Peptides against a protein of PDB entry 5OK6. Designs and how they scored, part 28

Target 1, 215 residues: chain A of PDB entry 5OK6
Amino acid sequence: ELPGLDSQWRQIENGESGRERPLRAGESWFLVEKHWYKQWEAYVQGGDQDSSTFPGCINNATLFQDEINWRLKEGLVEGEDYVLLPAAAWHYLVSWYGLEHGQPPIERKVIELPNIQKVEVYPVELLLVRHNDLGKSHTVQFSHTDSIGLVLRTARERFLVEPQEDTRLWAKNSEGSLDRLYDTHITVLDAALETGQLIIMETRKKDGTWPSAQL

## One batch from the design tools (peptide; aimed at target 1 N132 D179)

Design b2_p17_7_s1 (made by RFdiffusion4, then SolubleMPNN; from b2_p17_7, 8 letters changed)
Fold by OpenDDE base, seed 4:
Structure b2_p17_7_s1 (fold): chain B 215 residues (1-215), chain A 17 residues (1-17)
Amino acid sequence: as target 1 above (215 residues)
Amino acid sequence: REVIKVSDEELEAWSKS
């Protein structure tokens, strides 16, 4: 059952779990397409439940590049293209109005940066490869706050590297160089890694030499 | 060596070696 219009407004905008509540690291937030949200605002502010301004089901279609992988369009801007809602508010709206059939929710995490929390709308998709098979990539999403150590562990796991094998990472940059990711304690952000970037896992040879010594 | 300048062709050749 749909709550009263004033109750909806209070729950979504001004509630303890409303749109304006403080961000907390690790929490899930959801994207809502801006035009739908503005129509909902107009509906609940209008005071008439039978109004022709009823927003219908949530439809985020315009935020997606494709309906296969459900990737977001690039360059979306908060407040212009979408609104961010905390999980509780999102679930209320979905329960009241529904979500367009077949569309997944657009869930994102709050990340902690040195002096600010933000919702990470665009996590980094890295192309993980082995040095001896550059054509076989594993696409993996990472937070900007994830360590290079996590990237390395993830690469080792995806490629089924044995614990005794010594490995290291190289980032291929746009300038036509390989930059060694030698510090595993820095973040993906600190290393300036970008979506679509090739990350090469090098495995040490049995003779103790590195393959990259031949470059 | 922490930075290696390499062309796509050189990198591909290296990967196949």
Scores: peptide ipSAE 0.440, ipTM 0.933, DockQ to the pose 0.808
OpenDDE base, seeds 1, 2, 3, 5: peptide ipSAE 0.439, 0.433, 0.436, 0.436; ipTM 0.932, 0.931, 0.933, 0.933

Design b2_p17_7_s2 (made by RFdiffusion4, then SolubleMPNN; from b2_p17_7, 10 letters changed)
Fold by OpenDDE base, seed 4:
Structure b2_p17_7_s2 (fold): chain B 215 residues (1-215), chain A 17 residues (1-17)
Amino acid sequence: as target 1 above (215 residues)
Amino acid sequence: RERIHVSDAELAAASAA
């Protein structure tokens, strides 16, 4: 059942699980399309439950670039294109108004950056490949806060690399150069890895030499 | 060597060798 308008406003904006609550690392937040949210604000602020300003079902269609993979459009801006709600607030809105049929929720995680917590709206999508099969990529999503070590472990798992095989990573730059990701303890952010970037997993040869030594 | 300047053709050739 739809609660009273004042109750909705308090629950979503000012509640313990409201929009303005502190961010906590690892928590889930959800994107809501800005126009829908503004319509909801107008509705609950209007004081009339039977108002023509009723927002209807949540519809984030304008935030998606495709309806197959449900990827977000590039360059979306918080406060302009969408608002962020904590999980509890999102679930309340969905229970009250519903979500557009067939549309998935846009869930994102809070990450800890050096000086701030942030909802990571755009995790890094890396193209993982093997040095000997550059045409076969695995797209994998990583947080900016994930370590290069995690990227390497993930690559090894995806390519079914045996434990005894020695592997290392190279990042391909836009200018065509390769940078070896030597330090596995730094983050994806520290390594300045970007979405769509090719990450090459090199496997050491049986003779103990590296394929890249021939370059 | 931590940075290598390689063309796509050179990279492909080296990966196939």
Scores: peptide ipSAE 0.313, ipTM 0.852, DockQ to the pose 0.785
OpenDDE base, seeds 1, 2, 3, 5: peptide ipSAE 0.307, 0.304, 0.288, 0.289; ipTM 0.846, 0.845, 0.834, 0.834

Design b2_p17_7_s3 (made by RFdiffusion4, then SolubleMPNN; from b2_p17_7, 9 letters changed)
Fold by OpenDDE base, seed 2:
Structure b2_p17_7_s3 (fold): chain B 215 residues (1-215), chain A 17 residues (1-17)
Amino acid sequence: as target 1 above (215 residues)
Amino acid sequence: RERIVVSDEELLAASAS
């Protein structure tokens, strides 16, 4: 059942779980397409439940670049293309109005950056490969706040590397150069890794030499 | 070396050896 219009407004905008709620690291937030949200605002502010301003079901179709992987379009801007809501507010809206059939929610996490909390709308998608099979990539999403150590562990797991095998990472640059990711304690952000970047896992040879020593 | 300048061809060749 739809609550009263004033109650909807208070719950979503001004509540403890409203859009103005402080960001907390690790929490889930959801994207809502801006035009729908503005229509909802007009509806609840109008005070007439029978108004022609009824927003209908949430439809984020314009935010997606594809309906297969449900990837977001690049370059979306908060406040222009979408509004961010905390999980509680999102679930209220979905319960009241529904979500377009077959369309997944756009869930994102709050991350802690050195000076700010931010909803990470665009996590980094890295292409993980082995040095001896560059044609077989594994696309994996990482937070900008994830460590290079996590990237390395993830690569080792994906490629089923045995614990006794020694491995290290290289980032391929757009210029064609490779930079060794030797410090595993820095973040993906600190390493300036970007979406679509090739990350090469090098495995030490049985003779104790590194394949890259031949480059 | 922390940075290696390598062509795609050289990288592929090294990966195949």
Scores: peptide ipSAE 0.345, ipTM 0.877, DockQ to the pose 0.803
OpenDDE base, seeds 1, 3, 4, 5: peptide ipSAE 0.342, 0.341, 0.342, 0.345; ipTM 0.875, 0.875, 0.877, 0.877

Design b2_p17_7_s4 (made by RFdiffusion4, then SolubleMPNN; from b2_p17_7, 8 letters changed)
Fold by OpenDDE base, seed 5:
Structure b2_p17_7_s4 (fold): chain B 215 residues (1-215), chain A 17 residues (1-17)
Amino acid sequence: as target 1 above (215 residues)
Amino acid sequence: MERIVVSDEELLAWSAS
C-alpha cells in the first residue's frame, strides 16, 4: 500500500532514520538513481496522490554498465547520478513503488576510514591467481578497509589450500615488478591495491623454499 | 616491501615451469 504523501516524505527525508541520518560502520545503504528520486520528491511534495508526477517503479538502469554482472558504471557521483538511502528507507520505497523487473538492489556498506565514515560505492576487485597458473583468476571483491590477511585467507579458501601449506601474496605492478604483501595487518587501501590488479598467491615448496626464489 | 623486477615474459615462463 502507498501511504500518504506526507508520511512518505517523513519516512525517507529525515535526519534520524532517513536519507540524512548519520552513517554507521557496517550498515547497508542503497543507491537510487537520481532522476527517479527527484521525480519521487516532486510527487510527494506536490500533495496530489493522483498527480501525473507519479514516479513509477524504481529504475536504476542508468547506473549499471551491464545487465549481466550488474556492475556499476565508473565515475558515478553522489547527488548527481544517485542518492544514498539507508536500508529501511530503501525498503520502504521498494515496497511502495517496486523495483524494475530483473534489477538487483545496489547495496553498499558503510566503512570506517581514519577520519570519516563513508558508503563504499566502489570496493576493490582483485584478480587472485596461483603462482603456477597465472591464467586462471578468481575475481573477488574487497573493501578498502579489509586487511591483506583477509585477502590471503580468501585466496587460500578459493584455491583449497591445505592448512599445513604455507602461502604468501605478491601484487603485480604495471611497471614489471612484483611487490610482496608482507604485512598482513595493513589494509587494501594501505597497500594501494587497485581494481583489476593481479594478486599472486605463492605456495611454499615441500623443501622449504619459495618458488619466487627462481625469479 | 620485497620487490622483484620481472618482465611479463619471465613471469609467464616462471609460472609454466
Scores: peptide ipSAE 0.516, ipTM 0.947, DockQ to the pose 0.904
OpenDDE base, seeds 1, 2, 3, 4: peptide ipSAE 0.514, 0.515, 0.515, 0.513; ipTM 0.945, 0.946, 0.946, 0.945

Design b2_p17_8 (made by RFdiffusion4)
Pose (drawn by RFdiffusion4):
Structure b2_p17_8 (pose): chain A 215 residues (1-215), chain P 17 residues (1-17)
Amino acid sequence: as target 1 above (215 residues)
Amino acid sequence: SIRFERIENPDFDLWTS
């Protein structure tokens, strides 16, 4: 059952429960298509529960590239294309109005940057492959603030690399050559990695030689 | 700055074989 209009307003807009919730690293926020949010706003501010301004189910279809991979469209601007809600507010709105059938929520996380916190709407999607098959990829989203060491550990896990196997990483650049990702302590941002980039994990041979020594 | 290494002309066919 729907809460009253003022109750909905308080839950979604205010304090710890709503849009005014402070940004804390690691917390989840969700994207809501702006037109739907504005329609909900007009409805809850209008004083009439029976109004035709009732927004209906949340539908973020215009925010997605397609329904095959459900990727968020690039180039979206907060306040123009979408509004961010904390996880609780999103949960409440979905419980009240529903979410379009078959459509995934768009969940993003708050990250820490040198002097600010922000929701990382566009993390870096990396294609992780082993050197022996450059077409067999695990597509994984990493934060700009994740370390290269995390990228390596993730690649190892995704490919079920055994503990005794030694592995290291390369990145294929826009020129089609390879840049060695030497330092595991730096971040994805420091390494200037970009979405869609191919990250190649090579494995040391049993004799101690590396496949890349052949290049 | 960071350490940098680049392979200008990688032979992918050899390497993947």

Design b2_p17_8_s1 (made by RFdiffusion4, then SolubleMPNN; from b2_p17_8, 8 letters changed)
Fold by OpenDDE base, seed 2:
Structure b2_p17_8_s1 (fold): chain B 215 residues (1-215), chain A 17 residues (1-17)
Amino acid sequence: as target 1 above (215 residues)
Amino acid sequence: SLPRERIENPDWAKWSA
């Protein structure tokens, strides 16, 4: 059942549990398209439940670049293109108005960065490849807070590397140089890895030599 | 910056071999 308009406003904009509540690391937040949200604001602030300002179902179509992979458009800006809602507020709006048929929710995580928390709207997409087959990539999303160790484990899993095989990572730079990701404890952010960057998994040869020693 | 092992101009043909 749709709550009263004042109750909706308080529930969604409530500073303790609504849009303005503090971010907490690991929590889920959801994107809502800005125009829909503004229409909702106008509806609930108008005080007339029978108003022609009824927002209809949540429609995030304009935030997506495609309806196949449901990837976000690049360069979306909070407060301009979308608003962020905590999970509770999102679920309330979905329960009240519905979500456009076939659209997935745009769920994102709060990440902890040095001295700040933020919703990670754009995780890093890395192109994982093997040193001996650069043409076969696996695109995998990582948080900026994920460790290089996780990237390495993920690469090993995707390439079906046996436990006894020794592997390490290289990042290809824009200028074509390679940097070895030797510290597996640093984050994707600390390593300055970027979306679309090629990450090369090198497998140690049976003779104990590294393929990169020939480079 | 920790000393990164860097290869400036990798011979990709040798790596794929």
Scores: peptide ipSAE 0.461, ipTM 0.869, DockQ to the pose 0.831
OpenDDE base, seeds 1, 3, 4, 5: peptide ipSAE 0.441, 0.444, 0.457, 0.441; ipTM 0.858, 0.856, 0.869, 0.859

Design b2_p17_8_s2 (made by RFdiffusion4, then SolubleMPNN; from b2_p17_8, 8 letters changed)
Fold by OpenDDE base, seed 2:
Structure b2_p17_8_s2 (fold): chain B 215 residues (1-215), chain A 17 residues (1-17)
Amino acid sequence: as target 1 above (215 residues)
Amino acid sequence: SLPRERIENPDWEKWSA
């Protein structure tokens, strides 16, 4: 059953489940399309439950670039294109209004950066390749807070690298240079890796030499 | 900055070799 309009407003805008609550690292937040959210605000602020301002089900269609992979459009801006809600507030709205049939929730994690907590709306999408087959990439998403060690492990898994095979990573720069990602303890952010960047997994030769020694 | 091992102009054909 739909709560009273004032109760809806208080649950979503204020209190322990409100959109203005402090971010906490590792928590899930959800994107809601801005026009829907504004329609909801107008409905609950109007004070009339029978109003023609009823927002209907949550529809995030305009936030997606495709309905196959449910990838977000690039360049979406918080407060303009979407609002961020904590999991509790999102689940309230979904329980009250529903979500458009077939649309997945747009769940994102709060990440901790050196001096700020942020909802990571756009994880870094890396193109993982092998040094000897640069034309076959695996696209994988990583948090900016994920370690290079995780990227390396993920690359090894995707390429079915045997445990005894030695591997290391290189990042291809925009100018075409290669930087070795030698420190596996730094983050994707600290390494300054960008979406669409080619990450090359080099496998050590059986003779103990590295292919890159010939470059 | 820790000295990054950098290859400025990699011969891409040599990677596949």
Scores: peptide ipSAE 0.460, ipTM 0.872, DockQ to the pose 0.812
OpenDDE base, seeds 1, 3, 4, 5: peptide ipSAE 0.439, 0.443, 0.460, 0.438; ipTM 0.863, 0.860, 0.872, 0.861

Design b2_p17_8_s3 (made by RFdiffusion4, then SolubleMPNN; from b2_p17_8, 8 letters changed)
Fold by OpenDDE base, seed 3:
Structure b2_p17_8_s3 (fold): chain B 215 residues (1-215), chain A 17 residues (1-17)
Amino acid sequence: as target 1 above (215 residues)
Amino acid sequence: SLPREVIENPDWELWSA
């Protein structure tokens, strides 16, 4: 059953778990298409439950590039294309109005950047490869706040590298050169890694030499 | 030699070998 309009407004906008709540690192937030959200605002502010302003089911179709991979369109802007809701508010709206059949929720994480909390709408997609098999890439998503050490561990796991094997990362830059990701404590953001960038995992030879010493 | 942190114009075929 739908709550009263004033109750809906208080839960979503003015509640301790509402839209205007402070961001907290690691929490899940959800994207809602702006037109739907504005229709909901108009409905609950109108004071008439029988109003023709009823928003219907949440439909985020316009935010997706495709309905196969459910990738977001590039260049979406908060407050123009979508609004962000905390998990509690999102789950209330979904329970009251439903979500369009077959659409996944657009869940994103709050990340801590060097002076601001932000919902990371666009994580970094890296192309992981081995130095000896550059034609076989694995696309993996990382947060901008993830360490290069996490990227390396993820590459080792994906390529089934044995614990005793020594490995390191290189990034292919825009000039086609290789930059060694030697500091594993810096973040993906600090390393200026971008979506679609090739990251090469090099494995040390049994003789103790690195394959890249021949380049 | 300090391990090169940047490799300019790498021979990708030599690396894959």
Scores: peptide ipSAE 0.397, ipTM 0.872, DockQ to the pose 0.529
OpenDDE base, seeds 1, 2, 4, 5: peptide ipSAE 0.357, 0.372, 0.390, 0.363; ipTM 0.849, 0.852, 0.865, 0.848

Design b2_p17_8_s4 (made by RFdiffusion4, then SolubleMPNN; from b2_p17_8, 8 letters changed)
Fold by OpenDDE base, seed 1:
Structure b2_p17_8_s4 (fold): chain B 215 residues (1-215), chain A 17 residues (1-17)
Amino acid sequence: as target 1 above (215 residues)
Amino acid sequence: SLPREVIENPDWALWSA
């Protein structure tokens, strides 16, 4: 059953638990397509539940570039293309109006950056490969706040590297050169890694030499 | 500056060998 319009507005827009609530690191927030959200605002502000302004089901179709992998379009802007809602507010709207059939929720995490919290709408998608099989990539998403150490562990896991094997990472840069990701304690952001970037896991040879020493 | 080892113009064929 739909709550009263004033109750809907207060639950979604209140500064304590709604859209205006403070961001907190690790919390889930959800994207709502801006036109739908504005239609909902108009509906609940209109004071007539039977008005022609009823928003219908949440439809985020315009935010997706594809309906197979449900990837977001590039360059979407908060307040222009979408609104961010905390999990509680999102779940209320979904319970009241529904979500378009087959569409997944667009869940994102709050991340802590130096002096700011933000919802990470675009995590970094890296192409993980082995030095000896550059044609077999594993696409993996990472937060900008994830360490290079996590990228390395993830690569080791994906490639079934044994615990006793020494490994290190290289990033292919825009010039086509290789930058060694030496410090594993820095973040993906600090390393300036970008979506679509090739990350090469090098495995040390049994003779104790590195394959890259031949490059 | 983080210590970067940089390999300029790597022979990708040599690395895959």
Scores: peptide ipSAE 0.375, ipTM 0.852, DockQ to the pose 0.840
OpenDDE base, seeds 2, 3, 4, 5: peptide ipSAE 0.360, 0.368, 0.372, 0.364; ipTM 0.841, 0.846, 0.847, 0.847

## One batch from the design tools (peptide; aimed at target 1 H131 P211)

Design b2_p18_1 (made by RFdiffusion4)
Pose (drawn by RFdiffusion4):
Structure b2_p18_1 (pose): chain A 215 residues (1-215), chain P 18 residues (1-18)
Amino acid sequence: as target 1 above (215 residues)
Amino acid sequence: PSEVTEEQLEEWSEEQAE
């Protein structure tokens, strides 16, 4: 059952429960298409529960590239294309109005940058492959703030690399050559990695030689 | 590796698959 209009307003907009919730690293926020949010706002501020301004179910279809991979469209601007809600507010709105059938929520995380916290709406999607098959990829989203060491550990897990196997990473650049990702302590941002980039994990041979020594 | 072409990298990968 729907809460009253003022109750909905307080839950979604205010304090710890709503949009005014402070940004804390690691917390989840969700994207809501702006038109739907504005319609909900007009409804809750209108004083009439029976109004035709009732927004209906949340539908973020215009925010997705397609329904095959459900990727968020690039180039979206907060306040123009979408509004961010903390996880609790999103949960409440979905429980009240529903979410379009078959559509996934758009969940993003708060990250720490040198002097600010922000929701990382566009993390870096990397294609992780082993050197022996450059077409067999695990597509994984990493934060700009994740370390290259995390990228390596993730690639190892995704490919079920055994503990005794030694592995290291390369990145295929826009010129089609390879840049060695030497330092596992630096971040994806420091390494200037971009979405859609191919990350190649090579495995050391049993004799101690590396496949890349052949390049 | 910094001077490998796309073709060379594909060929090299196929050799590693053997």

Design b2_p18_1_s1 (made by RFdiffusion4, then SolubleMPNN; from b2_p18_1, 9 letters changed)
Fold by OpenDDE base, seed 2:
Structure b2_p18_1_s1 (fold): chain B 215 residues (1-215), chain A 18 residues (1-18)
Amino acid sequence: as target 1 above (215 residues)
Amino acid sequence: ASSVTDEQLQAHSAKLAE
């Protein structure tokens, strides 16, 4: 059942618990298509539940690039294309109005950047490969705040590397050369890794030499 | 609430050297 219009407005727009609440690292926030949200605002501010301004179900279709992987379009802008709501507010709206059939929620995480909390709308998708099979990539999503160590562990897991095998990472840069990721404690952000970037996992040979040392 | 911007990312990133 729909609550009163004023109650809806207070629940969603309340600065303490709604749209304007402080971000906290690790929390989930959700994208709502801007036009739908504006229609909802007009509806609840109009004071008439029987008005022609009823927003209908949430439909984020215009935010998606595809309906298979439900990837976001590139270059979406907060406040222009979408608004961000905390999980509680999102779930209220979904319970009140519904979500378009078959359409998944667009859930994103708050991350801790060096000086501020932000919702990470576009996590980094890296192409993980082995040095001996560059044609077989595993696309894996990482936060900008994830460590290079996590990228390495993830690569080792995906390629079924034994614990006793020694491995290291290289990133293919924009110039087409390889930069070695020496420090595993820095983040994906610190390393300036980007979506679609090739990350090469090199495995040490049984003789104790590295394949790259022969180049 | 605020999303991460490209400008914010660029300000905190540094390319690693080989």
Scores: peptide ipSAE 0.291, ipTM 0.810, DockQ to the pose 0.025
OpenDDE base, seeds 1, 3, 4, 5: peptide ipSAE 0.282, 0.284, 0.275, 0.255; ipTM 0.819, 0.807, 0.806, 0.802

Design b2_p18_1_s2 (made by RFdiffusion4, then SolubleMPNN; from b2_p18_1, 9 letters changed)
Fold by OpenDDE base, seed 3:
Structure b2_p18_1_s2 (fold): chain B 215 residues (1-215), chain A 18 residues (1-18)
Amino acid sequence: as target 1 above (215 residues)
Amino acid sequence: ASTVTDEQLAAHSAELAK
């Protein structure tokens, strides 16, 4: 059952637990299409729950570039295309109004950048390959705050590398050359890695030599 | 709430390059 309009407004918009509350690293926030949200605001502010301003089911279709992988369109802007809600508020709205059939929620994480918390709407998509088989790629999403060590571990897992095998990473730069990722403790952001960038995992030979050293 | 911006990412990368 739908709660009273004033209760809905307080639950979603109050400054302590609602849309405007401070961000905390690691939290999940959800995108809501802007026009739907504005319709909801008008509905609950109107004071008549039987009015023609009822927003209907949440429908984020215009935010997606495809309905197969449910990728977001590029260049979406907060406050223009969508609003961000904390998980509790999102789940309330979904329980009250429903979500369009078959459409997944758009969940994003709060990350800790230097001295600030932000919702990461666009994580970095890296193309992971092995040095000896550049034709087999794995596209994997990473946070800007993820370590190069996590990228390496993920690559090892995807390529089924045995624990005793030694591996290292190279990044293909904008000039087409390869830069070695020496420090595995720095972040994806620190390494300036970008979406669509090729990351090459090199495996050490049994003789203790690296394939790249023979080039 | 606020999102990560390209300007914020660029500013951080520029600082690291110094």
Scores: peptide ipSAE 0.245, ipTM 0.808, DockQ to the pose 0.021
OpenDDE base, seeds 1, 2, 4, 5: peptide ipSAE 0.229, 0.189, 0.228, 0.007; ipTM 0.801, 0.774, 0.800, 0.395

Design b2_p18_1_s3 (made by RFdiffusion4, then SolubleMPNN; from b2_p18_1, 9 letters changed)
Fold by OpenDDE base, seed 3:
Structure b2_p18_1_s3 (fold): chain B 215 residues (1-215), chain A 18 residues (1-18)
Amino acid sequence: as target 1 above (215 residues)
Amino acid sequence: ASNVTDEQLEAHAAKLAE
């Protein structure tokens, strides 16, 4: 059974525990499609539980580019296309109204940037390849706050690189040239890596030379 | 709820790449 309309409003919109509460690094937030949320607002503000403004189950279909991989459409804007709710508020709405059958929740993490917290709606999807097999890519998702060192470790793991093998990364830039990622301590953000960018893992030869040094 | 938009993050990344 649905809680009272005023109770719903207070629970979800309360700035201390609801939509407007402070972000905390590492916590989960959820996207709600804006039109549904506005319909819910109209419903609970109307004061009539039997009104024609009942929002129905949560349906985020318009936020997805596909229903296979459940990837978000590009260029979605907070406050225009969706609202962000903390996990508790999201779970309340789902318990009250349900979520469209077969549709996954859109969970995102709060990340810590140097002076600000952000819900990372779009983590960076990198295309990882080996220098000697550019045709076999692995798409891997990273946070903007992840280090280049993590990208390298992930690449080594995906390509089953042995511990004794030495490896380094190159990023293909917008001009089509390759920039070497020398500093493994900087973040994906600091390295200005973007979704869809090709990252090449180079493996050192047994003779101690690098393949790129012969180019 | 997010203090930084994805557009702002992209703009920051672009600036760092210059």
Scores: peptide ipSAE 0.029, ipTM 0.574, DockQ to the pose 0.023
OpenDDE base, seeds 1, 2, 4, 5: peptide ipSAE 0.026, 0.024, 0.007, 0.029; ipTM 0.674, 0.654, 0.385, 0.708

Design b2_p18_1_s4 (made by RFdiffusion4, then SolubleMPNN; from b2_p18_1, 10 letters changed)
Fold by OpenDDE base, seed 4:
Structure b2_p18_1_s4 (fold): chain B 215 residues (1-215), chain A 18 residues (1-18)
Amino acid sequence: as target 1 above (215 residues)
Amino acid sequence: ASTVTEEELLAHSAQLAL
């Protein structure tokens, strides 16, 4: 059942879980298409629950580039194309109005910059593969602020690499060659990694040699 | 205003690597 209109407004706009609450590093926020959100605002501000301004289910279709990978369109602007809601507010709206069938939520993370928290709307989606099975990729989102060390740890976890196995990363560049990611302390940004880029995890052989040394 | 831009990331790249 839908809460009263004033209760909806209070929970989404002015509550402890509202749109205006402070950002916290590591938290999830969600994108809501601007036109739908404005329709919801008009509905709850109208004071009549039977109004023709009922927004219907949340539909973020206009924010997506495609319905296969559900990537966002480039150049979307906060306040023009979408609004950001904290996880609790998003889940309230979804529970009240529903989300368009088959459409995934647009979840994004708060990142920590030196003096401010920001939502990263365009994280880097990397295609993680093993050197011996290039056909099986794991798509994982990383912040531009994440270290190459985190990418390597994530790859090891996804591929169930044993703690005693040595691993290293290669990035396939725009020229089609492989660049070795030597420094694990630099960020995804500093390594110039991009969305859709193939990252190859190489595992050291039991004889102590690397597979790439034979190519 | 609540979202990070590429320009902001690039401006802080040296500090983020520390």
Scores: peptide ipSAE 0.445, ipTM 0.868, DockQ to the pose 0.020
OpenDDE base, seeds 1, 2, 3, 5: peptide ipSAE 0.433, 0.434, 0.441, 0.433; ipTM 0.865, 0.856, 0.864, 0.865

